Peptides against a protein of PDB entry 5X9X. Designs and how they scored, part 8

Target 1, 41 residues: chain A of PDB entry 5X9X
Amino acid sequence: SSVSELEQRLRDVKNTNSRFRKALMEKENELQALIRKLGPE

## One batch from the design tools (peptide; made by RFdiffusion4, then SolubleMPNN)

Design b1_p10_4_s4 (from b1_p10_4, 6 letters changed)
Fold by OpenDDE base, seed 5:
Structure b1_p10_4_s4 (fold): chain B 41 residues (1-41), chain A 10 residues (1-10)
Amino acid sequence: as target 1 above (41 residues)
Amino acid sequence: KALEEVQKLL
């Protein structure tokens, strides 16, 4: 049904959103770790 | 080296 399709789309968007948020967090954590170790190299 | 790794993340 149209309702079940909308519910599925909402689940898919939430899953995608969570994946990108996790990726951003991991990149930020790695960036901060590198900044703390920052040298001229 | 750290700067090179930062550049890869961007």
Scores: peptide ipSAE 0.044, ipTM 0.658, DockQ to the pose 0.540
Fold by OpenDDE base, seed 2:
Structure b1_p10_4_s4 (fold): chain B 41 residues (1-41), chain A 10 residues (1-10)
Amino acid sequence: as target 1 above (41 residues)
Amino acid sequence: KALEEVQKLL
């Protein structure tokens, strides 16, 4: 049904959102680590 | 080196 399809799409969006939020957190942590090592290279 | 690694994140 249209309702069940929308519920499925919502679950998929939530899963994607969660994965990207985790990836952004990890990238931010690595960025901060690299900033601490910032040099001319 | 750090700047090169930052560029990989962008």
Scores: peptide ipSAE 0.046, ipTM 0.662, DockQ to the pose 0.420
Fold by OpenDDE base, seed 4:
Structure b1_p10_4_s4 (fold): chain B 41 residues (1-41), chain A 10 residues (1-10)
Amino acid sequence: as target 1 above (41 residues)
Amino acid sequence: KALEEVQKLL
């Protein structure tokens, strides 16, 4: 049904959102670690 | 080297 399809789409969006939030957190942490070690190289 | 790793991250 249209309702069940919308519920599935919402679940998919929430899963995608969660994955991107995790990826952004990991990238930010790595970026900060690299900034602390920043040199000319 | 740190700058190279930042470039990979982006």
Scores: peptide ipSAE 0.045, ipTM 0.659, DockQ to the pose 0.548
Fold by OpenDDE base, seed 3:
Structure b1_p10_4_s4 (fold): chain B 41 residues (1-41), chain A 10 residues (1-10)
Amino acid sequence: as target 1 above (41 residues)
Amino acid sequence: KALEEVQKLL
């Protein structure tokens, strides 16, 4: 049904959002680690 | 090296 499709789309968006949030957190953590080691390289 | 790795993240 139309409602079921919208519910599925909402789940898909939430899953995508969760994946991107995780990726951003991991990138931020790595960035911070690299900043601590920042040198001429 | 660290700067190069930062560039990869951006």
Scores: peptide ipSAE 0.047, ipTM 0.665, DockQ to the pose 0.528; fails the geometry check

Design b1_p10_5_s2 (from b1_p10_5, 5 letters changed)
Fold by OpenDDE base, seed 2:
Structure b1_p10_5_s2 (fold): chain B 41 residues (1-41), chain A 10 residues (1-10)
Amino acid sequence: as target 1 above (41 residues)
Amino acid sequence: EAEELLKRIA
């Protein structure tokens, strides 16, 4: 049904959102590690 | 400064 399809699309969007949030967190951690190598400035 | 740099690149 249209409702079931919308619910599925919502789940897909939420899954994609979660994956991107995780990827961004990992990239920020990577950047922070690199920045720490530059010094305390 | 690490914090300022993070504001720009993260």
Scores: peptide ipSAE 0.034, ipTM 0.557, DockQ to the pose 0.262; fails the geometry check
Fold by OpenDDE base, seed 4:
Structure b1_p10_5_s2 (fold): chain B 41 residues (1-41), chain A 10 residues (1-10)
Amino acid sequence: as target 1 above (41 residues)
Amino acid sequence: EAEELLKRIA
């Protein structure tokens, strides 16, 4: 049904959003680590 | 120096 399809799409969007949020957090941590390694240069 | 950071993130 249209309702079940919308529910499925919402679940898919939620999962995608969660994955991207995790990726952004990991990239932020990576950037901070690189900045610390770079130092004052 | 930001050059090294740019090399690492590429």
Scores: peptide ipSAE 0.029, ipTM 0.545, DockQ to the pose 0.497; fails the geometry check
Fold by OpenDDE base, seed 1:
Structure b1_p10_5_s2 (fold): chain B 41 residues (1-41), chain A 10 residues (1-10)
Amino acid sequence: as target 1 above (41 residues)
Amino acid sequence: EAEELLKRIA
């Protein structure tokens, strides 16, 4: 049904969102580590 | 410089 399809799409979006949030956090940590290595520039 | 690095990466 349309309702069940929308519920499925919502779950998929939430899962994708969670994955990207984790990836962004990891990239931010990596970036900050590189900044620290480079120095005060 | 951190700001310069951010300009290149982001």
Scores: peptide ipSAE 0.031, ipTM 0.542, DockQ to the pose 0.289; fails the geometry check
Fold by OpenDDE base, seed 3:
Structure b1_p10_5_s2 (fold): chain B 41 residues (1-41), chain A 10 residues (1-10)
Amino acid sequence: as target 1 above (41 residues)
Amino acid sequence: EAEELLKRIA
C-alpha cells in the first residue's frame, strides 16, 4: 500500500542518514589526526 | 600550519 511504501522509504532515509553521519564523524576524526600530525605549520 | 593539508585536499 501507499502507507507501507512511505513507511519503508522513511526507514530507508533514516538508515541512510545514520550511515552518513557516522561516516562524517570518522572523516572528521581522521582529518583532526592529520592536522595534529602537521603540527603548528 | 593546517594550510598544507588544506592545499592537498582542496
Scores: peptide ipSAE 0.026, ipTM 0.526, DockQ to the pose 0.379; fails the geometry check

Design b1_p10_5_s3 (from b1_p10_5, 4 letters changed)
Fold by OpenDDE base, seed 2:
Structure b1_p10_5_s3 (fold): chain B 41 residues (1-41), chain A 10 residues (1-10)
Amino acid sequence: as target 1 above (41 residues)
Amino acid sequence: EAEELLRKLE
């Protein structure tokens, strides 16, 4: 049904959002590690 | 100085 399809789309968007949030956190950690290697800036 | 950039990422 249209309702079940919209519910599935909402779940997919939430899953995608969660994955991107995790990726952003990992990229921030990588940047922090690189900044530490570079030294005080 | 990268503290401001890091702050924007959080």
Scores: peptide ipSAE 0.031, ipTM 0.496, DockQ to the pose 0.152; fails the geometry check
Fold by OpenDDE base, seed 1:
Structure b1_p10_5_s3 (fold): chain B 41 residues (1-41), chain A 10 residues (1-10)
Amino acid sequence: as target 1 above (41 residues)
Amino acid sequence: EAEELLRKLE
């Protein structure tokens, strides 16, 4: 049904969003580590 | 100065 498809799409979007949030957090942590190596700016 | 850039990431 259209409702079940929308529910599935919502789950997929939430899962994708969660994955991107995790990736951004990891990249931010790496960026901060690199910034510390460059020095205070 | 990288703090401003970091703030934009959060």
Scores: peptide ipSAE 0.031, ipTM 0.491, DockQ to the pose 0.158; fails the geometry check
Fold by OpenDDE base, seed 3:
Structure b1_p10_5_s3 (fold): chain B 41 residues (1-41), chain A 10 residues (1-10)
Amino acid sequence: as target 1 above (41 residues)
Amino acid sequence: EAEELLRKLE
């Protein structure tokens, strides 16, 4: 049904959002480590 | 100073 499809799309968007948030956090941690190696804050 | 760039990423 149209309702079931919308519910599925909402779940997919939430899952995608969670995955991207995790990836961004990991990249931020990597950047912080590189910044520490460069020295100046 | 790179802290400013990090704040923009959050």
Scores: peptide ipSAE 0.032, ipTM 0.498, DockQ to the pose 0.157; fails the geometry check
Fold by OpenDDE base, seed 5:
Structure b1_p10_5_s3 (fold): chain B 41 residues (1-41), chain A 10 residues (1-10)
Amino acid sequence: as target 1 above (41 residues)
Amino acid sequence: EAEELLRKLE
């Protein structure tokens, strides 16, 4: 049904959002490590 | 200052 399709789309968007959030966290951690290598804060 | 840079990343 149209409702079921919209519910599925919402789940897919949430899953995609979660994946991107994880990727951004990993990038932040890498940038943090690089910043520390540049020298003192 | 690394702390300011970190705040911008979060």
Scores: peptide ipSAE 0.031, ipTM 0.509, DockQ to the pose 0.172

Design b1_p10_6_s2 (from b1_p10_6, 7 letters changed)
Fold by OpenDDE base, seed 4:
Structure b1_p10_6_s2 (fold): chain B 41 residues (1-41), chain A 10 residues (1-10)
Amino acid sequence: as target 1 above (41 residues)
Amino acid sequence: DLEEQIRQQR
């Protein structure tokens, strides 16, 4: 049904969003580690 | 300060 498809799409978007948020957090941590190596700027 | 610029983006 159109409702079940919309529910599935919403789950898929939420899962994708969660994965990208995790990846961005990991990249932010990597960036912060690099910033610490460069010193205060 | 790059850290402050990054903090302000949140």
Scores: peptide ipSAE 0.043, ipTM 0.591, DockQ to the pose 0.020
Fold by OpenDDE base, seed 1:
Structure b1_p10_6_s2 (fold): chain B 41 residues (1-41), chain A 10 residues (1-10)
Amino acid sequence: as target 1 above (41 residues)
Amino acid sequence: DLEEQIRQQR
């Protein structure tokens, strides 16, 4: 049904959003590690 | 300062 498809799309968007949030957190941690290696400059 | 440069890009 159209409702079931919209519910599925919403789940897919939420799952994608969660994955991107995790990837952004990992990249932020990587950037912080690089900043620490480079020093306070 | 790389932290400030990164902050300015956001």
Scores: peptide ipSAE 0.046, ipTM 0.606, DockQ to the pose 0.018
Fold by OpenDDE base, seed 3:
Structure b1_p10_6_s2 (fold): chain B 41 residues (1-41), chain A 10 residues (1-10)
Amino acid sequence: as target 1 above (41 residues)
Amino acid sequence: DLEEQIRQQR
């Protein structure tokens, strides 16, 4: 049904959002490691 | 510094 499709799309968006949040956190950690190697600039 | 530039983008 159209309702079940909308519920599925909402689940897919939530899963995608969770994956992107994890990827952004990993990139932030990488950036912080590079900043620490570079110095206090 | 780079850290402050990054903070200002958020």
Scores: peptide ipSAE 0.045, ipTM 0.593, DockQ to the pose 0.019
Fold by OpenDDE base, seed 2:
Structure b1_p10_6_s2 (fold): chain B 41 residues (1-41), chain A 10 residues (1-10)
Amino acid sequence: as target 1 above (41 residues)
Amino acid sequence: DLEEQIRQQR
């Protein structure tokens, strides 16, 4: 049904969003590590 | 200060 298709699309978007959030967290952690190496600036 | 610039973007 149109409702079940929209529910599936919403799940797919949520899964994609979760993957991007994880990738951003990993990039943020690397950025923070580089900032710490650079020092106070 | 790069850390402050990053904090201000959030």
Scores: peptide ipSAE 0.042, ipTM 0.588, DockQ to the pose 0.019

Design b1_p10_6_s3 (from b1_p10_6, 6 letters changed)
Fold by OpenDDE base, seed 5:
Parts: C-alpha cells; sequence; structure tokens
Structure b1_p10_6_s3 (fold): chain B 41 residues (1-41), chain A 10 residues (1-10)
C-alpha cells in the first residue's frame, strides 16, 4: 500500500541517516587525531 | 590555531 511504501522509505532514510552520522563521527575523530599530530602550535 | 598548525608543517 501507499502507506506501507512511505513507512518503508522513512525507515530507509533513518537507516541511511544513522550510517552517515556514524561515518561523520569517525571522520571527525580521525581529523582530531591528525590535528593533535601537528603539534601544540 | 588549525591554520597556523597546517602552515607550520609545510
Amino acid sequence: as target 1 above (41 residues)
Amino acid sequence: DLEKKIEEQR
């Protein structure tokens, strides 16, 4: 049904959002580690 | 400062 399809699309978008949030956090942690490697200046 | 740190490593 149209309602079931919309519910599925909403679940897929939420899952995609969660995956991108995780990837963003990992990249932010990587960047912070590299920034620390550059030294205190 | 990040920009200063990056420039220092160049």
Scores: peptide ipSAE 0.030, ipTM 0.492, DockQ to the pose 0.011
Fold by OpenDDE base, seed 3:
Structure b1_p10_6_s3 (fold): chain B 41 residues (1-41), chain A 10 residues (1-10)
Amino acid sequence: as target 1 above (41 residues)
Amino acid sequence: DLEKKIEEQR
């Protein structure tokens, strides 16, 4: 049904959102590690 | 300072 399709699309969007949030956190951690390696100068 | 570090790499 159209309702079940919308529910599936919502689940897919939530899963995609979760994946992108994780990727952004990993990239932020990588950036912070590089900043620390570069030092305070 | 991050801004200073970025400028140093330019």
Scores: peptide ipSAE 0.024, ipTM 0.458, DockQ to the pose 0.012
Fold by OpenDDE base, seed 4:
Structure b1_p10_6_s3 (fold): chain B 41 residues (1-41), chain A 10 residues (1-10)
Amino acid sequence: as target 1 above (41 residues)
Amino acid sequence: DLEKKIEEQR
């Protein structure tokens, strides 16, 4: 049904959003590690 | 120096 299709699309969007949020957190952690390696000089 | 280190990477 149209309702079930919209529910599926919403689940897919939420899953995609969750994946991108995780990737952004991982990249932020990587960036922070590189900044620490660079040092304050 | 951060600016110096950035320039060294170029």
Scores: peptide ipSAE 0.026, ipTM 0.409, DockQ to the pose 0.010; fails the geometry check
Fold by OpenDDE base, seed 1:
Structure b1_p10_6_s3 (fold): chain B 41 residues (1-41), chain A 10 residues (1-10)
Amino acid sequence: as target 1 above (41 residues)
Amino acid sequence: DLEKKIEEQR
């Protein structure tokens, strides 16, 4: 049904959003690690 | 400062 398709699309968007949030967190951690390696200068 | 660090690498 159109309702079940919309529910599926909403789940897919939420899953994609969650994956991107995780990826951004991992990239932020990576950047912070690199900044730490560069030192305080 | 990160901006200064980037500039120093140029």
Scores: peptide ipSAE 0.027, ipTM 0.463, DockQ to the pose 0.011

Design b1_p10_6_s4 (from b1_p10_6, 6 letters changed)
Fold by OpenDDE base, seed 3:
Structure b1_p10_6_s4 (fold): chain B 41 residues (1-41), chain A 10 residues (1-10)
Amino acid sequence: as target 1 above (41 residues)
Amino acid sequence: SLEEQLEKQR
């Protein structure tokens, strides 16, 4: 049904958003570690 | 610091 399709799309958007948030956090942590190694804070 | 600037952008 149209309702079930909208519910599925909402779940997919939430899952995608969660994955991107995690990826951004991990990359930020990596960058911060590299900054500490390369020079002043 | 550069790290503080990065934290502000979160």
Scores: peptide ipSAE 0.034, ipTM 0.567, DockQ to the pose 0.020
Fold by OpenDDE base, seed 1:
Structure b1_p10_6_s4 (fold): chain B 41 residues (1-41), chain A 10 residues (1-10)
Amino acid sequence: as target 1 above (41 residues)
Amino acid sequence: SLEEQLEKQR
């Protein structure tokens, strides 16, 4: 049904959102590591 | 400081 399809799409969006949030956190950590390597904070 | 700037961006 249209409702079940929307529920599935919502789950997919939530999963995708979670994956991107994790990736962004990892990139932030990488940036902070590089900043620490560059010198004093 | 750079640390303070980074903290403000979070």
Scores: peptide ipSAE 0.032, ipTM 0.524, DockQ to the pose 0.018
Fold by OpenDDE base, seed 2:
Structure b1_p10_6_s4 (fold): chain B 41 residues (1-41), chain A 10 residues (1-10)
Amino acid sequence: as target 1 above (41 residues)
Amino acid sequence: SLEEQLEKQR
């Protein structure tokens, strides 16, 4: 049904959002590590 | 600084 399809789409969007949020956090940690390595320039 | 430039681009 249209309702079940929308519910599935919402679950897919939530899963995608969670994965990208994790990736962004990991990239922020990587950037912070690089900044510490390079210094305050 | 590099930190300020990175923050500005985000």
Scores: peptide ipSAE 0.033, ipTM 0.571, DockQ to the pose 0.018
Fold by OpenDDE base, seed 5:
Structure b1_p10_6_s4 (fold): chain B 41 residues (1-41), chain A 10 residues (1-10)
Amino acid sequence: as target 1 above (41 residues)
Amino acid sequence: SLEEQLEKQR
């Protein structure tokens, strides 16, 4: 049904969102490590 | 500090 399809799309968007959030966190951690390597903050 | 700025972005 249209409702079930929308519910599925919402789940897919949430899953995608979670994946991107994880990727951003990893990039932030790497960025922080590089900044620390550059010297005093 | 730069550390404080980075912490605020999280």
Scores: peptide ipSAE 0.032, ipTM 0.545, DockQ to the pose 0.020

Design b1_p10_7_s1 (from b1_p10_7, 7 letters changed)
Fold by OpenDDE base, seed 5:
Structure b1_p10_7_s1 (fold): chain B 41 residues (1-41), chain A 10 residues (1-10)
Amino acid sequence: as target 1 above (41 residues)
Amino acid sequence: EPIVLKPVEV
């Protein structure tokens, strides 16, 4: 049904969003580590 | 001084 399809799309978007948020946080942590090592004191 | 990155809200 149209309702079931919308519910599925919402779940898929939420899952995708969570994956990208995690990836961004990991890259931010990586950047922070590089700044600590190579950046100004 | 160490530079601290603040989390970007997504």
Scores: peptide ipSAE 0.143, ipTM 0.793, DockQ to the pose 0.097; fails the geometry check
Fold by OpenDDE base, seed 1:
Structure b1_p10_7_s1 (fold): chain B 41 residues (1-41), chain A 10 residues (1-10)
Amino acid sequence: as target 1 above (41 residues)
Amino acid sequence: EPIVLKPVEV
């Protein structure tokens, strides 16, 4: 049904969003570490 | 001075 399809799409978007949020947090930490190593303190 | 990245609120 249209409702079940929308519910599935919503779950997929939430899962994708969660994965990207985690990846962005990890990249932020990586960049911060690189700044501490290579950048001026 | 230490450079600190601020988290972006999404």
Scores: peptide ipSAE 0.138, ipTM 0.788, DockQ to the pose 0.094
Fold by OpenDDE base, seed 4:
Structure b1_p10_7_s1 (fold): chain B 41 residues (1-41), chain A 10 residues (1-10)
Amino acid sequence: as target 1 above (41 residues)
Amino acid sequence: EPIVLKPVEV
């Protein structure tokens, strides 16, 4: 049904969003680690 | 002082 398709699309968007949020958090942590190594305290 | 990154909402 159209409703089930919309629900599926919403789940897919939420999953994609979650993956991107996780990736950005990991990159932020990586950048923070590099700042600690290379930057002034 | 360490530079602290703040999370950005995406």
Scores: peptide ipSAE 0.145, ipTM 0.792, DockQ to the pose 0.101; fails the geometry check
Fold by OpenDDE base, seed 2:
Structure b1_p10_7_s1 (fold): chain B 41 residues (1-41), chain A 10 residues (1-10)
Amino acid sequence: as target 1 above (41 residues)
Amino acid sequence: EPIVLKPVEV
C-alpha cells in the first residue's frame, strides 16, 4: 500500500541518516586523534 | 595549545 511504502521509505531514510551520523562521528574522532599526534600543543 | 574539534550537530 501507499502507506506501507512511505513507512518503508521513512525507515530507509532514518537508517541512512543514522549510518552517516555515526560515520561523521568516527571521522571526527579520527581527525582529533591526528591533530593530537601532528598538531602543535 | 591543543586543538580541540567540537562536534557539529547534524
Scores: peptide ipSAE 0.144, ipTM 0.792, DockQ to the pose 0.096; fails the geometry check

Design b1_p10_7_s2 (from b1_p10_7, 6 letters changed)
Fold by OpenDDE base, seed 1:
Structure b1_p10_7_s2 (fold): chain B 41 residues (1-41), chain A 10 residues (1-10)
Amino acid sequence: as target 1 above (41 residues)
Amino acid sequence: EPIVLTPVEV
C-alpha cells in the first residue's frame, strides 16, 4: 500500500534522474565540441 | 587548453 507506492515513486524518480543525467552528459559533450570549434582550447 | 565543465553533483 503506502510502502508499495513509495517504492514505485522511488523507482520512477531514479529512472527520471538517470534520463536527465544522460541528457546533461550529452549536452556537455556538445558544448565541448562547440568550444573547440568557436574558441581556443 | 580544453575547457572542462565541472558537473554539479546532486
Scores: peptide ipSAE 0.140, ipTM 0.783, DockQ to the pose 0.097; fails the geometry check
Fold by OpenDDE base, seed 3:
Structure b1_p10_7_s2 (fold): chain B 41 residues (1-41), chain A 10 residues (1-10)
Amino acid sequence: as target 1 above (41 residues)
Amino acid sequence: EPIVLTPVEV
């Protein structure tokens, strides 16, 4: 049904969004680690 | 001194 298709699309978008948020959080942590290694305290 | 990164809302 049309409603079931929209619910499925919403779940797919939420899953994709969650994956990107996780990747961005990991990159932020990586940058923080590099700043501690290379930057002045 | 530590560099503070401000998060960007996504």
Scores: peptide ipSAE 0.135, ipTM 0.787, DockQ to the pose 0.096
Fold by OpenDDE base, seed 4:
Parts: structure tokens; C-alpha cells; sequence
Structure b1_p10_7_s2 (fold): chain B 41 residues (1-41), chain A 10 residues (1-10)
């Protein structure tokens, strides 16, 4: 149904959002590690 | 101190 399709799309968006948030946090951690190697924080 | 990245609204 249309409702089921919208619910599926919402789940997909939420899952994608969660994955991107995790990836951004990992990149931030990677960046911080590189900053520490370059010099004082 | 760590450089904190802040999100930008699009």
C-alpha cells in the first residue's frame, strides 16, 4: 500500500542517516588522530 | 585541544 511504501522509505532514510552519522563520526575521529600527529591540540 | 567540526545546515 501507499502507507507501507512511505513507511519503508522512512525506514530507509533513517537507516541511511544513521550510517552517514556513523561515517562522519569515524572521519572526525580519524581527523583528530591526524591532528594529534601534526601537533598540540 | 581537538578541533571540533560542526555540521552546516543545507
Amino acid sequence: as target 1 above (41 residues)
Amino acid sequence: EPIVLTPVEV
Scores: peptide ipSAE 0.135, ipTM 0.771, DockQ to the pose 0.090; fails the geometry check
Fold by OpenDDE base, seed 5:
Structure b1_p10_7_s2 (fold): chain B 41 residues (1-41), chain A 10 residues (1-10)
Amino acid sequence: as target 1 above (41 residues)
Amino acid sequence: EPIVLTPVEV
């Protein structure tokens, strides 16, 4: 049904959003680690 | 000193 399809799309969007948020946090941590290695505190 | 990146609203 249309309702079931919308619920599925919402789940897919939430999963994609969660994956992107995790990737951004990992890149933030990677950048911070590189800053500590390359530059003064 | 640690460099803190500020989050931006998207």
Scores: peptide ipSAE 0.127, ipTM 0.774, DockQ to the pose 0.088; fails the geometry check

Design b1_p10_7_s3 (from b1_p10_7, 8 letters changed)
Fold by OpenDDE base, seed 4:
Structure b1_p10_7_s3 (fold): chain B 41 residues (1-41), chain A 10 residues (1-10)
Amino acid sequence: as target 1 above (41 residues)
Amino acid sequence: EEIKLKPVEL
């Protein structure tokens, strides 16, 4: 049904969003580490 | 000098 399809799409969007949030956090941590290594400190 | 990045909230 259209309702079940919308529920599925919502779950997929939430899962994708969660994955992107995690990836961005990991990149932020990587940048922070690089700043500590290469920055003027 | 320590540089801290602000966490991103999405």
Scores: peptide ipSAE 0.188, ipTM 0.800, DockQ to the pose 0.100; fails the geometry check
Fold by OpenDDE base, seed 3:
Structure b1_p10_7_s3 (fold): chain B 41 residues (1-41), chain A 10 residues (1-10)
Amino acid sequence: as target 1 above (41 residues)
Amino acid sequence: EEIKLKPVEL
């Protein structure tokens, strides 16, 4: 049904958003660590 | 220089 399809699409968007948010957090942490190691004080 | 990135909000 149209309702079930919309519910599925919403779940898919939420899952995608969650994955990207997690990836950004991990990249941010790695970048911060690299800045501390390589960047001038 | 001290550099601190802002935390990502999930």
Scores: peptide ipSAE 0.197, ipTM 0.804, DockQ to the pose 0.102; fails the geometry check
Fold by OpenDDE base, seed 1:
Structure b1_p10_7_s3 (fold): chain B 41 residues (1-41), chain A 10 residues (1-10)
Amino acid sequence: as target 1 above (41 residues)
Amino acid sequence: EEIKLKPVEL
């Protein structure tokens, strides 16, 4: 049904959002570490 | 110099 399809799409968006949030956090940590090693103090 | 990145909020 249209309702079940919308529920599925919402779950998919939430899963995708969670993955990207995790990736962004990891990249932020990586960049912060690089700044501390290579950037000006 | 202390540099702090700010998390991206979506």
Scores: peptide ipSAE 0.189, ipTM 0.799, DockQ to the pose 0.099; fails the geometry check
Fold by OpenDDE base, seed 2:
Structure b1_p10_7_s3 (fold): chain B 41 residues (1-41), chain A 10 residues (1-10)
Amino acid sequence: as target 1 above (41 residues)
Amino acid sequence: EEIKLKPVEL
C-alpha cells in the first residue's frame, strides 16, 4: 500500500542517515588525528 | 597550536 511504501522509504532514509552520520564522525576523528600529527602546533 | 574541529550537524 501507499502507507507501507512511505513507511519503508522512511526506514531507508533513517538507515542511510545513520550510516552517513557514523561515517562523518569517523572521518572527523581521523582528520583531527592527522592535524595533531602533521599540523603546526 | 591547538586546533579543534567542530562536529558536523546534519
Scores: peptide ipSAE 0.184, ipTM 0.798, DockQ to the pose 0.099; fails the geometry check

Design b1_p10_7_s4 (from b1_p10_7, 8 letters changed)
Fold by OpenDDE base, seed 3:
Structure b1_p10_7_s4 (fold): chain B 41 residues (1-41), chain A 10 residues (1-10)
Amino acid sequence: as target 1 above (41 residues)
Amino acid sequence: EPIKLKPIEV
């Protein structure tokens, strides 16, 4: 049904959003680690 | 000295 299709689309968007949030957090952690290594401290 | 980064808002 149209309603079930919209519910599926919402689940797909939430899953994609969760994956991007994780990727951004990992990149932030990587950046912080690099700053500690390369920076003057 | 450590550089303070701002949290990423998503």
Scores: peptide ipSAE 0.127, ipTM 0.771, DockQ to the pose 0.097; fails the geometry check
Fold by OpenDDE base, seed 1:
Structure b1_p10_7_s4 (fold): chain B 41 residues (1-41), chain A 10 residues (1-10)
Amino acid sequence: as target 1 above (41 residues)
Amino acid sequence: EPIKLKPIEV
């Protein structure tokens, strides 16, 4: 049904969103580490 | 000083 398809799409979007949130967190941590290494304290 | 990055809004 159209409802079941929308529920599936919502799950897929949530999974994708979770992956990107994790990636952004990792990149922020990497950037922060570089700031500590190269930037002013 | 450690530089705090602003939280990334998603």
Scores: peptide ipSAE 0.128, ipTM 0.773, DockQ to the pose 0.099; fails the geometry check
Fold by OpenDDE base, seed 5:
Structure b1_p10_7_s4 (fold): chain B 41 residues (1-41), chain A 10 residues (1-10)
Amino acid sequence: as target 1 above (41 residues)
Amino acid sequence: EPIKLKPIEV
């Protein structure tokens, strides 16, 4: 049904959003680790 | 000191 398709699309968008948020957090953590090694305290 | 990066705008 159209309702079940919309529910599936919403789940897919939420899953994709969560994956991108996790990737951004990991990149931020990598940058902070490099700053601690190379940058001033 | 730890440097705080600005949030990435998507």
Scores: peptide ipSAE 0.120, ipTM 0.771, DockQ to the pose 0.096; fails the geometry check
Fold by OpenDDE base, seed 4:
Structure b1_p10_7_s4 (fold): chain B 41 residues (1-41), chain A 10 residues (1-10)
Amino acid sequence: as target 1 above (41 residues)
Amino acid sequence: EPIKLKPIEV
């Protein structure tokens, strides 16, 4: 049904959003680590 | 001194 398709799309968007949020947090941590190595204390 | 980056909000 149209409702089932919308629910599926919403789940897919939420899953994608969660994956991107995790990736961004990991990149933030990576950048922070690099800044600690390269930058002044 | 440690440099703290601003949190990324998505």
Scores: peptide ipSAE 0.128, ipTM 0.773, DockQ to the pose 0.099; fails the geometry check

